# Peptides against a protein of PDB entry 6O8C: the designs that were tried, part 74

Target 1, 262 residues: chain A of PDB entry 6O8C
Amino acid sequence: VGLRYEKISLPKIHPRYDLDGDASMAKAVTGVVCYACRTASTLLLYQELMRKGVRWLVELVKDDYNETVHKKTEVVITLDFCIRNIEKTVKVYEKLMKVNLEAAELGEISDIHTKLLRLSSSQGTIESSLQDISSRLSPGGLLADTWAHQEGTHPRDRNVEKLQVLLNCITEIYYQFKKDKAERRLAYNEEQIHKFDKQKLYYHATKAMSHFSEECVRKYEAFKDKSEEWMRKMLHLRKQLLSLTNQCFDIEEEVSKYQDYT

## One batch from the design tools (peptide; made by RFdiffusion4, then SolubleMPNN)

Design b2_p15_7_s2 (from b2_p15_7, 5 letters changed)
Fold by OpenDDE base, seed 2:
Structure b2_p15_7_s2 (fold): chain B 262 residues (1-262), chain A 15 residues (1-15)
Amino acid sequence: as target 1 above (262 residues)
Amino acid sequence: SIINPEEVEKFMEEL
């Protein structure tokens, strides 16, 4: 789950002045920080896509919820109508029983009435479950998507741009170190500049890697973990909605069997 | 479009 990235580390920077070694080191550092920039960009893109996916899934589940509520409402109306009709029939038969009419038909109708009342009681459980789901989907609920805006990295953080600036500085020093290597020997002043640039390279590289680790990778991992957890919960909730919908259909089907008696 | 929850779970596992 998530983007696989390689664990990157800076090469060992030797304090010794060596034009060949320093050019090679600078090349390696440039490569590592370049990878960090690309990885940070990819991680950002992934998070932005996931945020879109989160918003889409929220709307999908809200639609599923509304459909389930609608179906439940229809079933309640139908069930209540059927119960009222059966109750009227029961009252008629009870009056007829006082005049020595057959008890068998009253028994069957009374049994149907009892079954319908049981089905009606189950609607209360469905309603309670729908209310729970609604509360979870509501703003501030357990399945709110507020975390998607809080966690991870955002384009506004300009992490990629910050890393790119550092990469540009590092790359400039690397190109200078390639020139220095080509000279084979530097004058004293140029040697001192090279040593100072090596320190700058180290500073920029360390800053880039710290920024990458703390502001890109760590935040991405936190976003990923929360995203996975939230997605699992949302999928479970969706399954629960489907179960409630199926229960409504089952009740509707059962009621339809008794409509012929009404 | 009924997204199959199993496909979504599989997609999430592959993520």
Scores: peptide ipSAE 0.013, ipTM 0.500, DockQ to the pose 0.008; fails the geometry check
Fold by OpenDDE base, seed 3:
Structure b2_p15_7_s2 (fold): chain B 262 residues (1-262), chain A 15 residues (1-15)
Amino acid sequence: as target 1 above (262 residues)
Amino acid sequence: SIINPEEVEKFMEEL
């Protein structure tokens, strides 16, 4: 579940010169852009934490893969050994039959041999599945974490710092508008400065909100969507590894039943 | 009684 943030919008800026209204508007704009700065910082932090989580999960799944490969290798060795022993036994019994010695167990041993060969054939399917998983986890694979480094916002983009600069400019104008409000009436030159500052405020606020929406929010949402998709695929892959591990254990258990006949 | 294949093979060679 991604970070919830509130949709923010700039207050309506009236073109009319009004010292009380302009101070109130500037206060509201300062609040909105301040929220944008804080939200951008939070969204960045979330993405950085998610990138760490992604790297951690990749290593975890690689470890699970290596364990599964090890277990598979162990089972293959055990199974091959059992097959070779049963094959020797079959050959001995076949020789005994040629000299009219009772080989009542030959049929049972031959059936065991056939079952073991079927188990051996299933190992090829497990190997193929492991190879597929390995290919998907490879640096060029479908489950590569390269997207985590490319998508979203990064500290190097300096989005928070850029927004903070705009917030500082807006805040300065707001403080001036508080002073202007206290004067109740401005001289002509001061009134013109106030009007220009109001235009600057609008410019900075609009720039901040555009930057926040386009560079912070949009990129965050894209990162979030990709992360959710990737996480689902990784969890599914981990379940596949567990299934393969369980198949190896099942084969090992079955082989152990036949080792009593060797 | 699980017949040891190696013992049987030895027995058959001695035959």
Scores: peptide ipSAE 0.000, ipTM 0.300, DockQ to the pose 0.002
Fold by OpenDDE base, seed 5:
Structure b2_p15_7_s2 (fold): chain B 262 residues (1-262), chain A 15 residues (1-15)
Amino acid sequence: as target 1 above (262 residues)
Amino acid sequence: SIINPEEVEKFMEEL
């Protein structure tokens, strides 16, 4: 989900000298470039907020990872303890069978032992999955956040300030054209100044729109696309961590059923 | 554990 903005274009600039038309055109140009400035500022703000969000999400997922690792470790300890106790019990019952003592429970205990060993073997798969996740989150991994610092626009680029300077120049010309319109007729020298200012206005406007499109919009779109891709991958990874955590809980629950036999 | 393996093992060694 990204910011929606309207595609803007400069109004047609007629080369003919017309005080009313030129004032109206200058007003429209001022409006368009003003919108570009505001949009550029909004796009920058969005990216800065997204960068903060990315950092936050990375730390959150690292915490989730550490919790999952801790839980896995706890389950391993519990399993190992239960296995050792069941193995001792199996040995006792095997000795009892040699002396013709009733050991009807030996089959059940042996089955429990087999189940516990299977649960223990599944820990290797969980460990491998955790290692994969760790590698992806590590510096230089597939889910590294380095792109967030490289892609898009940054406050240091001063794009908004550059556009604002151009807007100021355009606005000054617009105010002059508004005055010129009020005069209804200009002297020859003033007319030549007006024509020159019209060329300046066009130059500044074109420069502003090019800068907006190439440096603000294009870079924002690239940032947005990378952000969306990265976010999907991070959310999927978080889901994987939750799945691994749940597997640890399921194992712990299964082990708890056999604690009465140990 | 319901059964103390060490006690049982000791008992079995005495038999």
Scores: peptide ipSAE 0.000, ipTM 0.305, DockQ to the pose 0.002; fails the geometry check
Fold by OpenDDE base, seed 1:
Structure b2_p15_7_s2 (fold): chain B 262 residues (1-262), chain A 15 residues (1-15)
Amino acid sequence: as target 1 above (262 residues)
Amino acid sequence: SIINPEEVEKFMEEL
């Protein structure tokens, strides 16, 4: 679930000279651009936290992988040992059969041997699955986290600082318009300055909103979408690892039942 | 009865 932000738009800027209206408009513009600055900062923080979370999750899944590999290796050793012991037993019974001893016990041991060989064959499938997982987690794999460093906004982009500079310019004009309003009437020269500052206000505001939309919001949304997709894949991978671990435990439990025959 | 393969092998070598 990504951060929710409100869609912001600039108020309509009327070309008419009106000291009360211009002060009110300038106040509204200041508020909107201030919101953009705060939102940009929040979006940046979210992305930085998500990048940390991504790195953490990668390490967690690598640990899960290593544990699964370890367990698989243990089971393979145990299974191979059990198979070797059963094969020795089969050979002994085959020798005994040559001297007219009971065939019933040989049948049971042979069935156990066949079952163990099937379990051994299943280890190949587990190994293949682990190799696939390893390849996906490897550098350049399908689950590489390189996107987290490339997508979105970064502190080095200075987006918040750029917006803050524009906000400062807008705020200065707003405070002047507040003073102009208090005077109720301006001299000709001051009126011309006011009109010029109104144009500057519009320029700064438009620049701020464009920068916010294109460099902050758009990049954030792209980062969010990629992060959600990647996270879903990683969680699925983790479930696969758990399934493989459980299969190893199931094999180990089954092998333990046959160790009593050795 | 758990037949120890090593014991059986020794027994068969002694026959």
Scores: peptide ipSAE 0.000, ipTM 0.310, DockQ to the pose 0.002

Design b2_p15_7_s3 (from b2_p15_7, 6 letters changed)
Fold by OpenDDE base, seed 4:
Structure b2_p15_7_s3 (fold): chain B 262 residues (1-262), chain A 15 residues (1-15)
Amino acid sequence: as target 1 above (262 residues)
Amino acid sequence: EIIDEEEVEKFMKEL
């Protein structure tokens, strides 16, 4: 679940010189850009936490994979031992049958041998599935986490700091406009300064909003979308590993039933 | 420094 942020827009700037209107506008702009700074910080924090979560999940799934491979290897050894023993028994009974000894036990042992060979074939399918999983988790695989380090925003981008600088400039102008409002009328030179500061405020605000939209929000959304897709695939892969582990346990249990005949 | 009124007015028209 990604962070929800509100779409922010700059208030309309009225071109007319109005000390009351300009102070009110500057206050609103300050509020909007302040929200952008806070939002950018929150979006960055979310991405950093997600990167930690991604790394943690990768290690968890690698551990699950290694455990599954270990269990599979154990089952293969046990199964191969049972198959070799049954094959020896089959050969003995085939020799005894040639001497007119009872054939009833040979049928049962042959059926066990056939079942063990089927279980051995299923191990080949498990191996193929594990190889596919390994390939997907490998560097450059479909589930590689390299995107988490590349996509989105990073502390090194200094987006929050850049927005904070612009916010400081806007805030200074707002405080001046609050003073100008208190004077009710400005001298000609002060009026011209006020008009110039209004221009600067607009420039800083527009730059802040552009930076927020293009460098913070857009990159965050791209990171979020990739993270959601990757997370779904990883969770599915983890379920596949658990299924393969369970299949290994089921095979081990079935083989254990035949060990009494070996 | 005389702030150029025309520059301010031009900017306000572009807003």
Scores: peptide ipSAE 0.020, ipTM 0.591, DockQ to the pose 0.089
Fold by OpenDDE base, seed 2:
Structure b2_p15_7_s3 (fold): chain B 262 residues (1-262), chain A 15 residues (1-15)
Amino acid sequence: as target 1 above (262 residues)
Amino acid sequence: EIIDEEEVEKFMKEL
């Protein structure tokens, strides 16, 4: 589940010169951009943690794959040994039948041989499934984790630092507007400076919000969506591996029932 | 409320 963040917007900026209103507006803008900086940092941290989680899950699923391959190999060896022993027994009984010995026992052994050959054929399906899984986990496969390094935001993008620079400029103007408010009335030159600083504040604020939305939020949402999709596929693959392992155990159990005839 | 970019552009032109 991705982090929930509050949708933020800049307060309305009134074009009219008003020392009390402008100080209040600048305070609100400072608060919003400060929240954007903190949110951007949190979103970045989340993505970095998710990247670690993705790498960990890939290694875990590779371990599950290797365990399944090992178990499959063990069962193939055991099954092939059992088949070879039954085939030797069948050949002995076929020779004995030529000398008037009981036909009933040969029928039972032949049926066991047929069952074992069917179990052996199922190993081909397990092998094909393991090969498919291996292909999906391989570099460039459908479940490759290369996307986790490409999608979203990264520390190298310096998005938080860029927002912090803009926040510093906004905060400076806010503190000036608090002083201007305390003066109650500005001289003509100071009034013109205040009006220009109000424009600069707007420029910095809009730039901060655009950067936050486009370079932080949008990229984070894309990373989040892709991570959720990939995670579902990986969990399904892990269940598939478990199913294949269980099929190997089931075959091993069936083979064990016929070992008394080998 | 989203800053009305048109209102701000107007303010910048009046300045």
Scores: peptide ipSAE 0.018, ipTM 0.540, DockQ to the pose 0.082
Fold by OpenDDE base, seed 5:
Structure b2_p15_7_s3 (fold): chain B 262 residues (1-262), chain A 15 residues (1-15)
Amino acid sequence: as target 1 above (262 residues)
Amino acid sequence: EIIDEEEVEKFMKEL
């Protein structure tokens, strides 16, 4: 479940010159952009932690895959050995049968041989499934983690730093407007500067909120959605690997019943 | 950076 953040909006900036209103507005804008900076930092941290989690899960699934391949290989070796031994036994009993000996035992051994060949065919299906999983986990595969490095926001984008620069400019204007309010009346030239600074504050605030919404929030939401989808697919793949492992154990157990005949 | 597997697992469960 992703981070919850409050929807923030800029206060209405009135065009009217009002020292009390302008100081109050500038304070509110400073608060909103400060929250945007903190939120952007938190959203970035979340994505970096998720990228670490994605890398960890990829390695875990690779380990699960390698273990499954190892178990499959062990079972194949055991099964092939058992088949070869049964085939030797069948040949011996066929020779004895020519002398009218041990007909009932040959039938049982032949049935075992048929069962072992069926188990061998199932190993081919397991191998094909493992190859599919390997292809999906490959760097060009459908479960590659390349999206985690492409989607969302990154420290290299310097979004927090860009917002902090805008916040610094806004904060400076707010402190000036607080002084202007304390003067109660400005000279004509100072009034014109105040009006220009109000326009700059509006520009910086709008730029900060646009950057926050488009470059931080939107990209974070896209990253979150992709991460959730990828995670579901990876968990499903782990279940598939577990199923294949269990099939290998089931085959090994069945083969063990016939080892006493070899 | 050493990724604490338990911390990552906890984080993944909170998703």
Scores: peptide ipSAE 0.028, ipTM 0.544, DockQ to the pose 0.008; fails the geometry check
Fold by OpenDDE base, seed 3:
Structure b2_p15_7_s3 (fold): chain B 262 residues (1-262), chain A 15 residues (1-15)
Amino acid sequence: as target 1 above (262 residues)
Amino acid sequence: EIIDEEEVEKFMKEL
């Protein structure tokens, strides 16, 4: 769920010279561009926090992976030890059978040996799944966090500072238009300056809104969409790791039932 | 007086 922001638009700028209308318009433009500056700052902060969260989640999932690999290794060692012991027992009973002793027990032990070999074969599937997960988490893998460093807006882009400069220029013109309104009538030269400042205000406002839309909002939306997709994939991978861990525990439990026969 | 669109374009080219 991304930050909700209101869609902002510039007020209509009337081409007519009107000191009251121009002061009111300049006030409204100042408000809109001020909102754009604040929103751009909030969107940047959100992305920086998300980048920290992404890095943290990657390290957490790497730890979960290492724990799963450790558990798998433990189960492999235990299973291999159990198989070797059962194989020794089978050889002893085969020797006893040659002297007409204990043929029924040999059948049961041979069945246990066959079950243990099947459990050993399932470890190869777990290993292959862990290797796939490792490849996806590796640098250049499908779940690499490189997108978080490339997508969206960054403090180095200075988007907030650029918008703030434009806001300062607009605010200066607004304060002048507030003074011009108080004079009720301007001299010809002052009227020409007011008309030029109205054009400058429109230029700065349009530049601010274009920069906000193209460099702040659009890049934020692209970052958000990639973040949501990546997060879904990471949650699925974490479920896969949990499933592999549970399979290791299930194998360990099954092996423990046969350890009483060794 | 309506600001002539041509004067606005001229000013925008000088910026």
Scores: peptide ipSAE 0.017, ipTM 0.567, DockQ to the pose 0.302

Design b2_p15_7_s4 (from b2_p15_7, 7 letters changed)
Fold by OpenDDE base, seed 2:
Structure b2_p15_7_s4 (fold): chain B 262 residues (1-262), chain A 15 residues (1-15)
Amino acid sequence: as target 1 above (262 residues)
Amino acid sequence: DIIDPEEVEEFMKKL
């Protein structure tokens, strides 16, 4: 679930000199850019937390993989042991049949041997599936977490700090416009300064909003989309591992039924 | 009338 944020826009900035209007506009701009700073910080924090979560999930899935491989190995050892024992028994019975012993028992043992060989063949499919999973999790694999380090915004980008600098400039002008409003009328020189500061305010505000949109929001959305896709794939992979583990348990249980005949 | 961003940019370049 991604963070929800409100779409922000700058108020209309009128070119007309109006001390009351300009103070009100400057207040609104300050509020918007302040919100952008806070939002950028929140979006960054979310991404950093998600990157930690991604790393954690990768390690968890690797542990699940190793457990599945271990279980598969145990089953292979058990199967090989049972097959070898049944093969020995078959050879003994074949020798005994040459000395007039019952053919019916050999048939049953031969059927068990055939079943065990089928189970052993299924281990090859499990192994192939595990190898596929391993390849996907490996460096450069389809489920590698390299995207989490590349996509989105990072503390090193200094986006929040850049926005804060612009906010400071805007806030300074806003406080001056509050003073200008209190004077009710400015002298000619002060009026020219006010007009110039209004242009600076617009420039800083536009720069802040552009930076917020292009360098914060857009990159965050790309990170969010990529993270959701990756997460779905990882959860599916965990389900595959669980399925393979269960198949190993099922095989082990089936083999245990034949151990009584060895 | 809205301040044209291009005019502001040109003004800032002259600073």
Scores: peptide ipSAE 0.020, ipTM 0.570, DockQ to the pose 0.211
Fold by OpenDDE base, seed 1:
Structure b2_p15_7_s4 (fold): chain B 262 residues (1-262), chain A 15 residues (1-15)
Amino acid sequence: as target 1 above (262 residues)
Amino acid sequence: DIIDPEEVEEFMKKL
């Protein structure tokens, strides 16, 4: 679930000199850019937390993989041992059949041998699946986490700090416009300064909104989309590992039923 | 192939 943020826009800046209107406009601009700063900070925090979560999940899935490989190895050893014992039993019974012993017992043991060989063949499929999973988790694989370091925004980009500098400039102009409003009338030189400051405010506000949209929001959205896709793939992979583990347990259980014949 | 009865008996004791 990605962070929801409100779409923000700058208020219309009228060219008309109006001390009351200009103070109100400057207040609104300050509010919008302040929201952009806070939102940028929140979006950055989210991405940093997600990067930690990604690293954690990678390690978790690697642990699950190692456990599955271990279990598969145990089953292979047990199965191979059981097959060897059954093959010895079959040879003994084949020799005994030459001396008029019951054909029924040999048939049962031969059937067990055939079942064990089928179980052994399924191990090859499990091995191939584990190799595929390993390749996907490997560096440069389809589930590599390199995107988490490349996509989105980072603390080193200093986007929040850049926006804060612009906010400070805007806030200073707002406080001046609040004073100008209180004076009700400005001298000619002060009026010219007010008009120049209004242009500066517009410049800073536009720069802040462009930076917020292009460097914060857009990059965040790209990071979010990639993270959601990657997370879905990782969760599916984990389910595959669990399925393989269960197959190993099922094989082990079946083999255990035949251990009484060995 | 002559079946060694002792080998058969030893195998049957392990089953």
Scores: peptide ipSAE 0.008, ipTM 0.340, DockQ to the pose 0.002
Fold by OpenDDE base, seed 3:
Structure b2_p15_7_s4 (fold): chain B 262 residues (1-262), chain A 15 residues (1-15)
Amino acid sequence: as target 1 above (262 residues)
Amino acid sequence: DIIDPEEVEEFMKKL
């Protein structure tokens, strides 16, 4: 469940000149844009933390992969050794049979040899699965973390700073409108300035909300969606690695049953 | 930066 944020909207800006209404509106706008700044900062922080988590998980899965490869290699060596020993035994018994010596155990040993060869063939499937996993984790693979550096918002985008600049402009106008309200009546020139500042306030507020929605929220949501998808795939891959490890242990256990015959 | 697995789990629970 991603970071919850409230949907914010600008208050209605009435075109009518009203010192009390304009001060109240400006206060509300300041509050909304202030919330946008804080939210943008929080969304950025979340994404940066997630990027760290993604990198960590990649390294963890690489370690799991290397461990699985190591275990597979160990089992292959053990299995190959067992096969070679059984093959030597089979050859000895075959020679004894040619000399008319009783070899009652030849059938059992031959069956063991056949079973070991089947186990050896299964190693090829494990190897292919490991190669697939390696390819998916490789640079440019389907599970590469390159998206984490591309998607979402980044500190380099300076979105928070851009919003803060707009907030500063809005806040300045709000403080002026608070003063204007205290005067109760403005001279004609001051009234015209107030009207112009109200237009500026609207412009800055609209720009801030547009930037927040398009450059902060939208990109965050896209990052979140990609991160969730990628995370599910990585967890599945980790389960596959565990399954392959267990298969190696199962083969090792099966080989151990036949080592008593070698 | 050692990310604590518990922190990741807490983050995943917040996801």
Scores: peptide ipSAE 0.024, ipTM 0.531, DockQ to the pose 0.009; fails the geometry check
Fold by OpenDDE base, seed 5:
Structure b2_p15_7_s4 (fold): chain B 262 residues (1-262), chain A 15 residues (1-15)
Amino acid sequence: as target 1 above (262 residues)
Amino acid sequence: DIIDPEEVEEFMKKL
Protein backbone atom coordinates (compact mmCIF):
# COMPACT_ATOMS: atom_id res chain seq x y z
CA VAL B 1 0.00 0.00 0.00
CA GLY B 2 1.53 3.32 -1.09
CA LEU B 3 1.89 6.49 0.99
CA ARG B 4 -1.39 7.80 2.32
CA TYR B 5 -1.92 11.51 1.83
CA GLU B 6 -4.91 13.69 2.55
CA LYS B 7 -6.84 15.15 -0.35
CA ILE B 8 -6.23 18.89 -0.09
CA SER B 9 -8.23 21.73 -1.61
CA LEU B 10 -7.81 25.48 -1.65
CA PRO B 11 -10.13 27.52 0.52
CA LYS B 12 -12.78 29.52 -1.30
CA ILE B 13 -11.35 32.90 -2.30
CA HIS B 14 -14.03 35.58 -2.08
CA PRO B 15 -13.76 38.47 -4.56
CA ARG B 16 -14.87 40.98 -1.90
CA TYR B 17 -12.25 43.22 -0.34
CA ASP B 18 -12.03 42.29 3.37
CA LEU B 19 -8.78 42.80 5.27
CA ASP B 20 -9.66 40.30 8.02
CA GLY B 21 -11.06 37.71 5.61
CA ASP B 22 -8.18 38.12 3.15
CA ALA B 23 -5.56 37.63 5.90
CA SER B 24 -7.37 34.50 7.14
CA MET B 25 -7.73 33.15 3.59
CA ALA B 26 -4.05 33.83 2.83
CA LYS B 27 -3.05 31.95 6.01
CA ALA B 28 -5.16 28.95 4.98
CA VAL B 29 -3.73 28.99 1.42
CA THR B 30 -0.19 29.11 2.84
CA GLY B 31 -0.97 26.07 5.01
CA VAL B 32 -2.42 24.08 2.08
CA VAL B 33 0.49 24.83 -0.28
CA CYS B 34 2.98 24.09 2.53
CA TYR B 35 1.33 20.68 2.94
CA ALA B 36 1.56 20.15 -0.84
CA CYS B 37 5.33 20.89 -0.74
CA ARG B 38 5.90 18.42 2.11
CA THR B 39 3.72 15.78 0.47
CA ALA B 40 5.49 16.20 -2.89
CA SER B 41 8.84 15.74 -1.15
CA THR B 42 7.61 12.59 0.62
CA LEU B 43 6.16 11.15 -2.60
CA LEU B 44 9.47 11.80 -4.39
CA LEU B 45 11.46 10.13 -1.60
CA TYR B 46 9.17 7.10 -1.71
CA GLN B 47 9.68 6.72 -5.47
CA GLU B 48 13.47 7.04 -5.15
CA LEU B 49 13.49 4.34 -2.46
CA MET B 50 11.29 2.13 -4.65
CA ARG B 51 13.70 2.60 -7.59
CA LYS B 52 16.54 1.41 -5.36
CA GLY B 53 14.42 -1.57 -4.31
CA VAL B 54 13.63 -2.39 -7.95
CA ARG B 55 17.34 -2.36 -8.88
CA TRP B 56 18.15 -4.54 -5.89
CA LEU B 57 15.43 -7.06 -6.77
CA VAL B 58 16.64 -7.25 -10.39
CA GLU B 59 20.15 -8.13 -9.19
CA LEU B 60 18.76 -10.70 -6.73
CA VAL B 61 16.72 -12.41 -9.46
CA LYS B 62 19.73 -12.36 -11.82
CA ASP B 63 21.75 -14.12 -9.11
CA ASP B 64 18.96 -16.70 -8.67
CA TYR B 65 18.97 -17.21 -12.45
CA ASN B 66 22.75 -17.71 -12.58
CA GLU B 67 22.61 -20.24 -9.71
CA THR B 68 19.86 -22.17 -11.53
CA VAL B 69 21.87 -22.17 -14.78
CA HIS B 70 24.95 -23.38 -12.90
CA LYS B 71 23.01 -26.22 -11.23
CA LYS B 72 21.43 -27.19 -14.56
CA THR B 73 24.89 -27.32 -16.18
CA GLU B 74 26.24 -29.60 -13.41
CA VAL B 75 23.30 -31.96 -13.81
CA VAL B 76 23.73 -32.08 -17.61
CA ILE B 77 27.42 -33.00 -17.23
CA THR B 78 26.64 -35.72 -14.66
CA LEU B 79 23.76 -37.09 -16.72
CA ASP B 80 25.78 -37.18 -19.96
CA PHE B 81 28.62 -38.99 -18.18
CA CYS B 82 26.19 -41.53 -16.72
CA ILE B 83 24.55 -42.12 -20.15
CA ARG B 84 27.95 -42.69 -21.80
CA ASN B 85 28.97 -45.20 -19.13
CA ILE B 86 25.67 -47.10 -19.37
CA GLU B 87 25.98 -47.22 -23.18
CA LYS B 88 29.46 -48.76 -22.83
CA THR B 89 28.11 -51.31 -20.34
CA VAL B 90 25.21 -52.19 -22.68
CA LYS B 91 27.67 -52.87 -25.52
CA VAL B 92 29.78 -55.15 -23.30
CA TYR B 93 26.76 -57.14 -22.14
CA GLU B 94 25.44 -57.48 -25.70
CA LYS B 95 28.76 -59.08 -26.65
CA LEU B 96 28.63 -61.38 -23.61
CA MET B 97 25.06 -62.49 -24.45
CA LYS B 98 26.32 -63.79 -27.78
CA VAL B 99 28.50 -66.15 -25.71
CA ASN B 100 25.52 -67.48 -23.55
CA LEU B 101 25.94 -65.15 -20.52
CA GLU B 102 23.23 -63.63 -18.20
CA ALA B 103 20.31 -62.00 -20.13
CA ALA B 104 18.71 -60.68 -16.89
CA GLU B 105 21.42 -58.07 -16.19
CA LEU B 106 21.22 -56.69 -19.74
CA GLY B 107 17.48 -56.06 -19.34
CA GLU B 108 18.01 -54.04 -16.14
CA ILE B 109 20.81 -51.94 -17.67
CA SER B 110 18.71 -51.31 -20.80
CA ASP B 111 15.84 -50.05 -18.61
CA ILE B 112 18.24 -47.71 -16.78
CA HIS B 113 19.47 -46.41 -20.15
CA THR B 114 15.87 -45.67 -21.23
CA LYS B 115 15.18 -43.79 -17.96
CA LEU B 116 18.37 -41.72 -18.33
CA LEU B 117 17.39 -40.75 -21.89
CA ARG B 118 14.01 -39.55 -20.57
CA LEU B 119 15.80 -37.43 -17.95
CA SER B 120 18.03 -36.00 -20.70
CA SER B 121 14.91 -34.99 -22.66
CA SER B 122 13.54 -33.13 -19.60
CA GLN B 123 16.76 -31.07 -19.48
CA GLY B 124 15.84 -29.63 -22.88
CA THR B 125 12.57 -28.31 -21.41
CA ILE B 126 14.44 -26.74 -18.46
CA GLU B 127 16.86 -25.08 -20.91
CA SER B 128 13.96 -23.61 -22.93
CA SER B 129 12.37 -22.27 -19.72
CA LEU B 130 15.67 -20.67 -18.65
CA GLN B 131 16.04 -19.04 -22.08
CA ASP B 132 12.52 -17.60 -21.75
CA ILE B 133 13.37 -16.20 -18.29
CA SER B 134 16.63 -14.73 -19.65
CA SER B 135 14.75 -13.03 -22.50
CA ARG B 136 12.23 -11.51 -20.04
CA LEU B 137 15.05 -10.14 -17.83
CA SER B 138 17.12 -8.83 -20.77
CA PRO B 139 17.19 -5.16 -21.79
CA GLY B 140 13.90 -4.53 -23.60
CA GLY B 141 12.35 -7.67 -22.08
CA LEU B 142 8.94 -7.76 -20.40
CA LEU B 143 10.51 -7.54 -16.93
CA ALA B 144 13.04 -4.81 -17.73
CA ASP B 145 13.19 -2.03 -15.12
CA THR B 146 13.13 0.78 -17.74
CA TRP B 147 9.67 1.83 -16.50
CA ALA B 148 11.18 2.76 -13.10
CA HIS B 149 13.34 5.42 -14.81
CA GLN B 150 10.47 6.74 -16.95
CA GLU B 151 7.39 6.63 -14.71
CA GLY B 152 6.67 8.86 -11.73
CA THR B 153 8.48 11.96 -10.51
CA HIS B 154 12.24 12.42 -10.44
CA PRO B 155 14.62 14.80 -8.64
CA ARG B 156 15.55 16.29 -12.05
CA ASP B 157 11.94 17.47 -12.54
CA ARG B 158 12.45 19.92 -9.63
CA ASN B 159 8.77 19.69 -8.65
CA VAL B 160 9.46 20.35 -4.96
CA GLU B 161 11.61 23.38 -5.80
CA LYS B 162 8.94 24.76 -8.16
CA LEU B 163 6.29 24.38 -5.44
CA GLN B 164 8.63 25.99 -2.90
CA VAL B 165 9.04 29.07 -5.13
CA LEU B 166 5.25 29.42 -5.35
CA LEU B 167 4.97 28.91 -1.57
CA ASN B 168 7.51 31.70 -1.01
CA CYS B 169 5.46 34.10 -3.18
CA ILE B 170 2.26 33.12 -1.33
CA THR B 171 3.94 33.53 2.07
CA GLU B 172 5.13 37.04 1.19
CA ILE B 173 1.59 38.06 0.27
CA TYR B 174 0.25 36.47 3.48
CA TYR B 175 2.68 38.52 5.60
CA GLN B 176 1.64 41.67 3.75
CA PHE B 177 -2.04 40.83 4.38
CA LYS B 178 -1.26 40.46 8.10
CA LYS B 179 0.19 44.00 8.05
CA ASP B 180 -2.79 45.30 6.05
CA LYS B 181 -5.14 43.76 8.63
CA ALA B 182 -3.25 45.52 11.43
CA GLU B 183 -3.71 48.90 9.68
CA ARG B 184 -7.53 48.34 9.75
CA ARG B 185 -7.88 50.80 6.82
CA LEU B 186 -5.73 51.29 3.73
CA ALA B 187 -5.27 54.34 1.54
CA TYR B 188 -6.72 54.10 -1.96
CA ASN B 189 -3.39 53.17 -3.60
CA GLU B 190 -2.60 50.58 -0.89
CA GLU B 191 -6.09 49.11 -1.29
CA GLN B 192 -5.48 48.72 -5.03
CA ILE B 193 -2.13 47.00 -4.34
CA HIS B 194 -3.90 44.66 -1.87
CA LYS B 195 -6.47 43.75 -4.53
CA PHE B 196 -3.71 43.06 -7.08
CA ASP B 197 -1.79 40.96 -4.54
CA LYS B 198 -4.96 38.97 -3.87
CA GLN B 199 -5.15 38.18 -7.60
CA LYS B 200 -1.47 37.17 -7.56
CA LEU B 201 -2.11 34.95 -4.52
CA TYR B 202 -4.95 33.24 -6.37
CA TYR B 203 -2.75 32.75 -9.44
CA HIS B 204 0.17 31.28 -7.45
CA ALA B 205 -2.11 29.06 -5.35
CA THR B 206 -3.95 27.70 -8.40
CA LYS B 207 -0.64 27.08 -10.19
CA ALA B 208 0.74 25.27 -7.13
CA MET B 209 -2.33 23.04 -6.74
CA SER B 210 -2.44 22.21 -10.46
CA HIS B 211 1.27 21.37 -10.45
CA PHE B 212 0.88 19.25 -7.30
CA SER B 213 -2.11 17.32 -8.66
CA GLU B 214 -0.95 16.80 -12.25
CA GLU B 215 2.84 16.58 -11.93
CA CYS B 216 3.24 15.08 -8.44
CA VAL B 217 0.17 13.07 -7.36
CA ARG B 218 -0.95 11.69 -10.73
CA LYS B 219 2.56 10.61 -11.75
CA TYR B 220 3.15 9.08 -8.31
CA GLU B 221 -0.05 7.02 -8.57
CA ALA B 222 0.95 5.81 -12.05
CA PHE B 223 4.40 4.84 -10.72
CA LYS B 224 2.83 3.03 -7.75
CA ASP B 225 0.47 1.01 -9.97
CA LYS B 226 3.28 0.01 -12.36
CA SER B 227 5.58 -0.90 -9.48
CA GLU B 228 2.96 -3.19 -7.94
CA GLU B 229 2.32 -4.93 -11.26
CA TRP B 230 6.03 -5.35 -12.01
CA MET B 231 6.73 -6.64 -8.50
CA ARG B 232 4.04 -9.33 -8.79
CA LYS B 233 5.56 -10.49 -12.09
CA MET B 234 9.07 -10.56 -10.59
CA LEU B 235 7.92 -12.61 -7.59
CA HIS B 236 6.21 -15.05 -9.94
CA LEU B 237 9.41 -15.34 -12.02
CA ARG B 238 11.40 -16.04 -8.85
CA LYS B 239 8.99 -18.88 -8.04
CA GLN B 240 9.53 -20.26 -11.56
CA LEU B 241 13.31 -20.22 -11.00
CA LEU B 242 12.86 -22.08 -7.71
CA SER B 243 10.72 -24.68 -9.50
CA LEU B 244 13.42 -25.17 -12.17
CA THR B 245 16.09 -25.51 -9.47
CA ASN B 246 14.01 -28.17 -7.72
CA GLN B 247 13.60 -30.05 -11.01
CA CYS B 248 17.40 -30.05 -11.41
CA PHE B 249 17.80 -31.48 -7.89
CA ASP B 250 15.18 -34.15 -8.61
CA ILE B 251 17.06 -35.20 -11.76
CA GLU B 252 20.37 -35.25 -9.89
CA GLU B 253 18.87 -37.46 -7.18
CA GLU B 254 17.48 -39.87 -9.77
CA VAL B 255 20.84 -40.06 -11.59
CA SER B 256 22.62 -40.76 -8.29
CA LYS B 257 20.59 -43.98 -7.94
CA TYR B 258 22.19 -45.30 -11.13
CA GLN B 259 25.79 -44.24 -10.44
CA ASP B 260 26.44 -47.59 -8.73
CA TYR B 261 25.87 -49.28 -12.11
CA THR B 262 28.34 -47.09 -14.01
CA ASP A 1 22.70 0.60 1.46
CA ILE A 2 22.03 -3.15 1.33
CA ILE A 3 18.27 -3.60 1.22
CA ASP A 4 17.29 -6.75 3.13
CA PRO A 5 15.09 -9.07 1.02
CA GLU A 6 12.80 -9.56 4.01
CA GLU A 7 12.38 -5.79 4.36
CA VAL A 8 11.49 -5.52 0.68
CA GLU A 9 8.94 -8.33 1.02
CA GLU A 10 7.47 -6.71 4.13
CA PHE A 11 7.43 -3.35 2.37
CA MET A 12 5.65 -4.93 -0.61
CA LYS A 13 3.07 -6.54 1.70
CA LYS A 14 2.37 -3.06 3.07
CA LEU A 15 2.07 -1.60 -0.45
Scores: peptide ipSAE 0.023, ipTM 0.527, DockQ to the pose 0.008; fails the geometry check

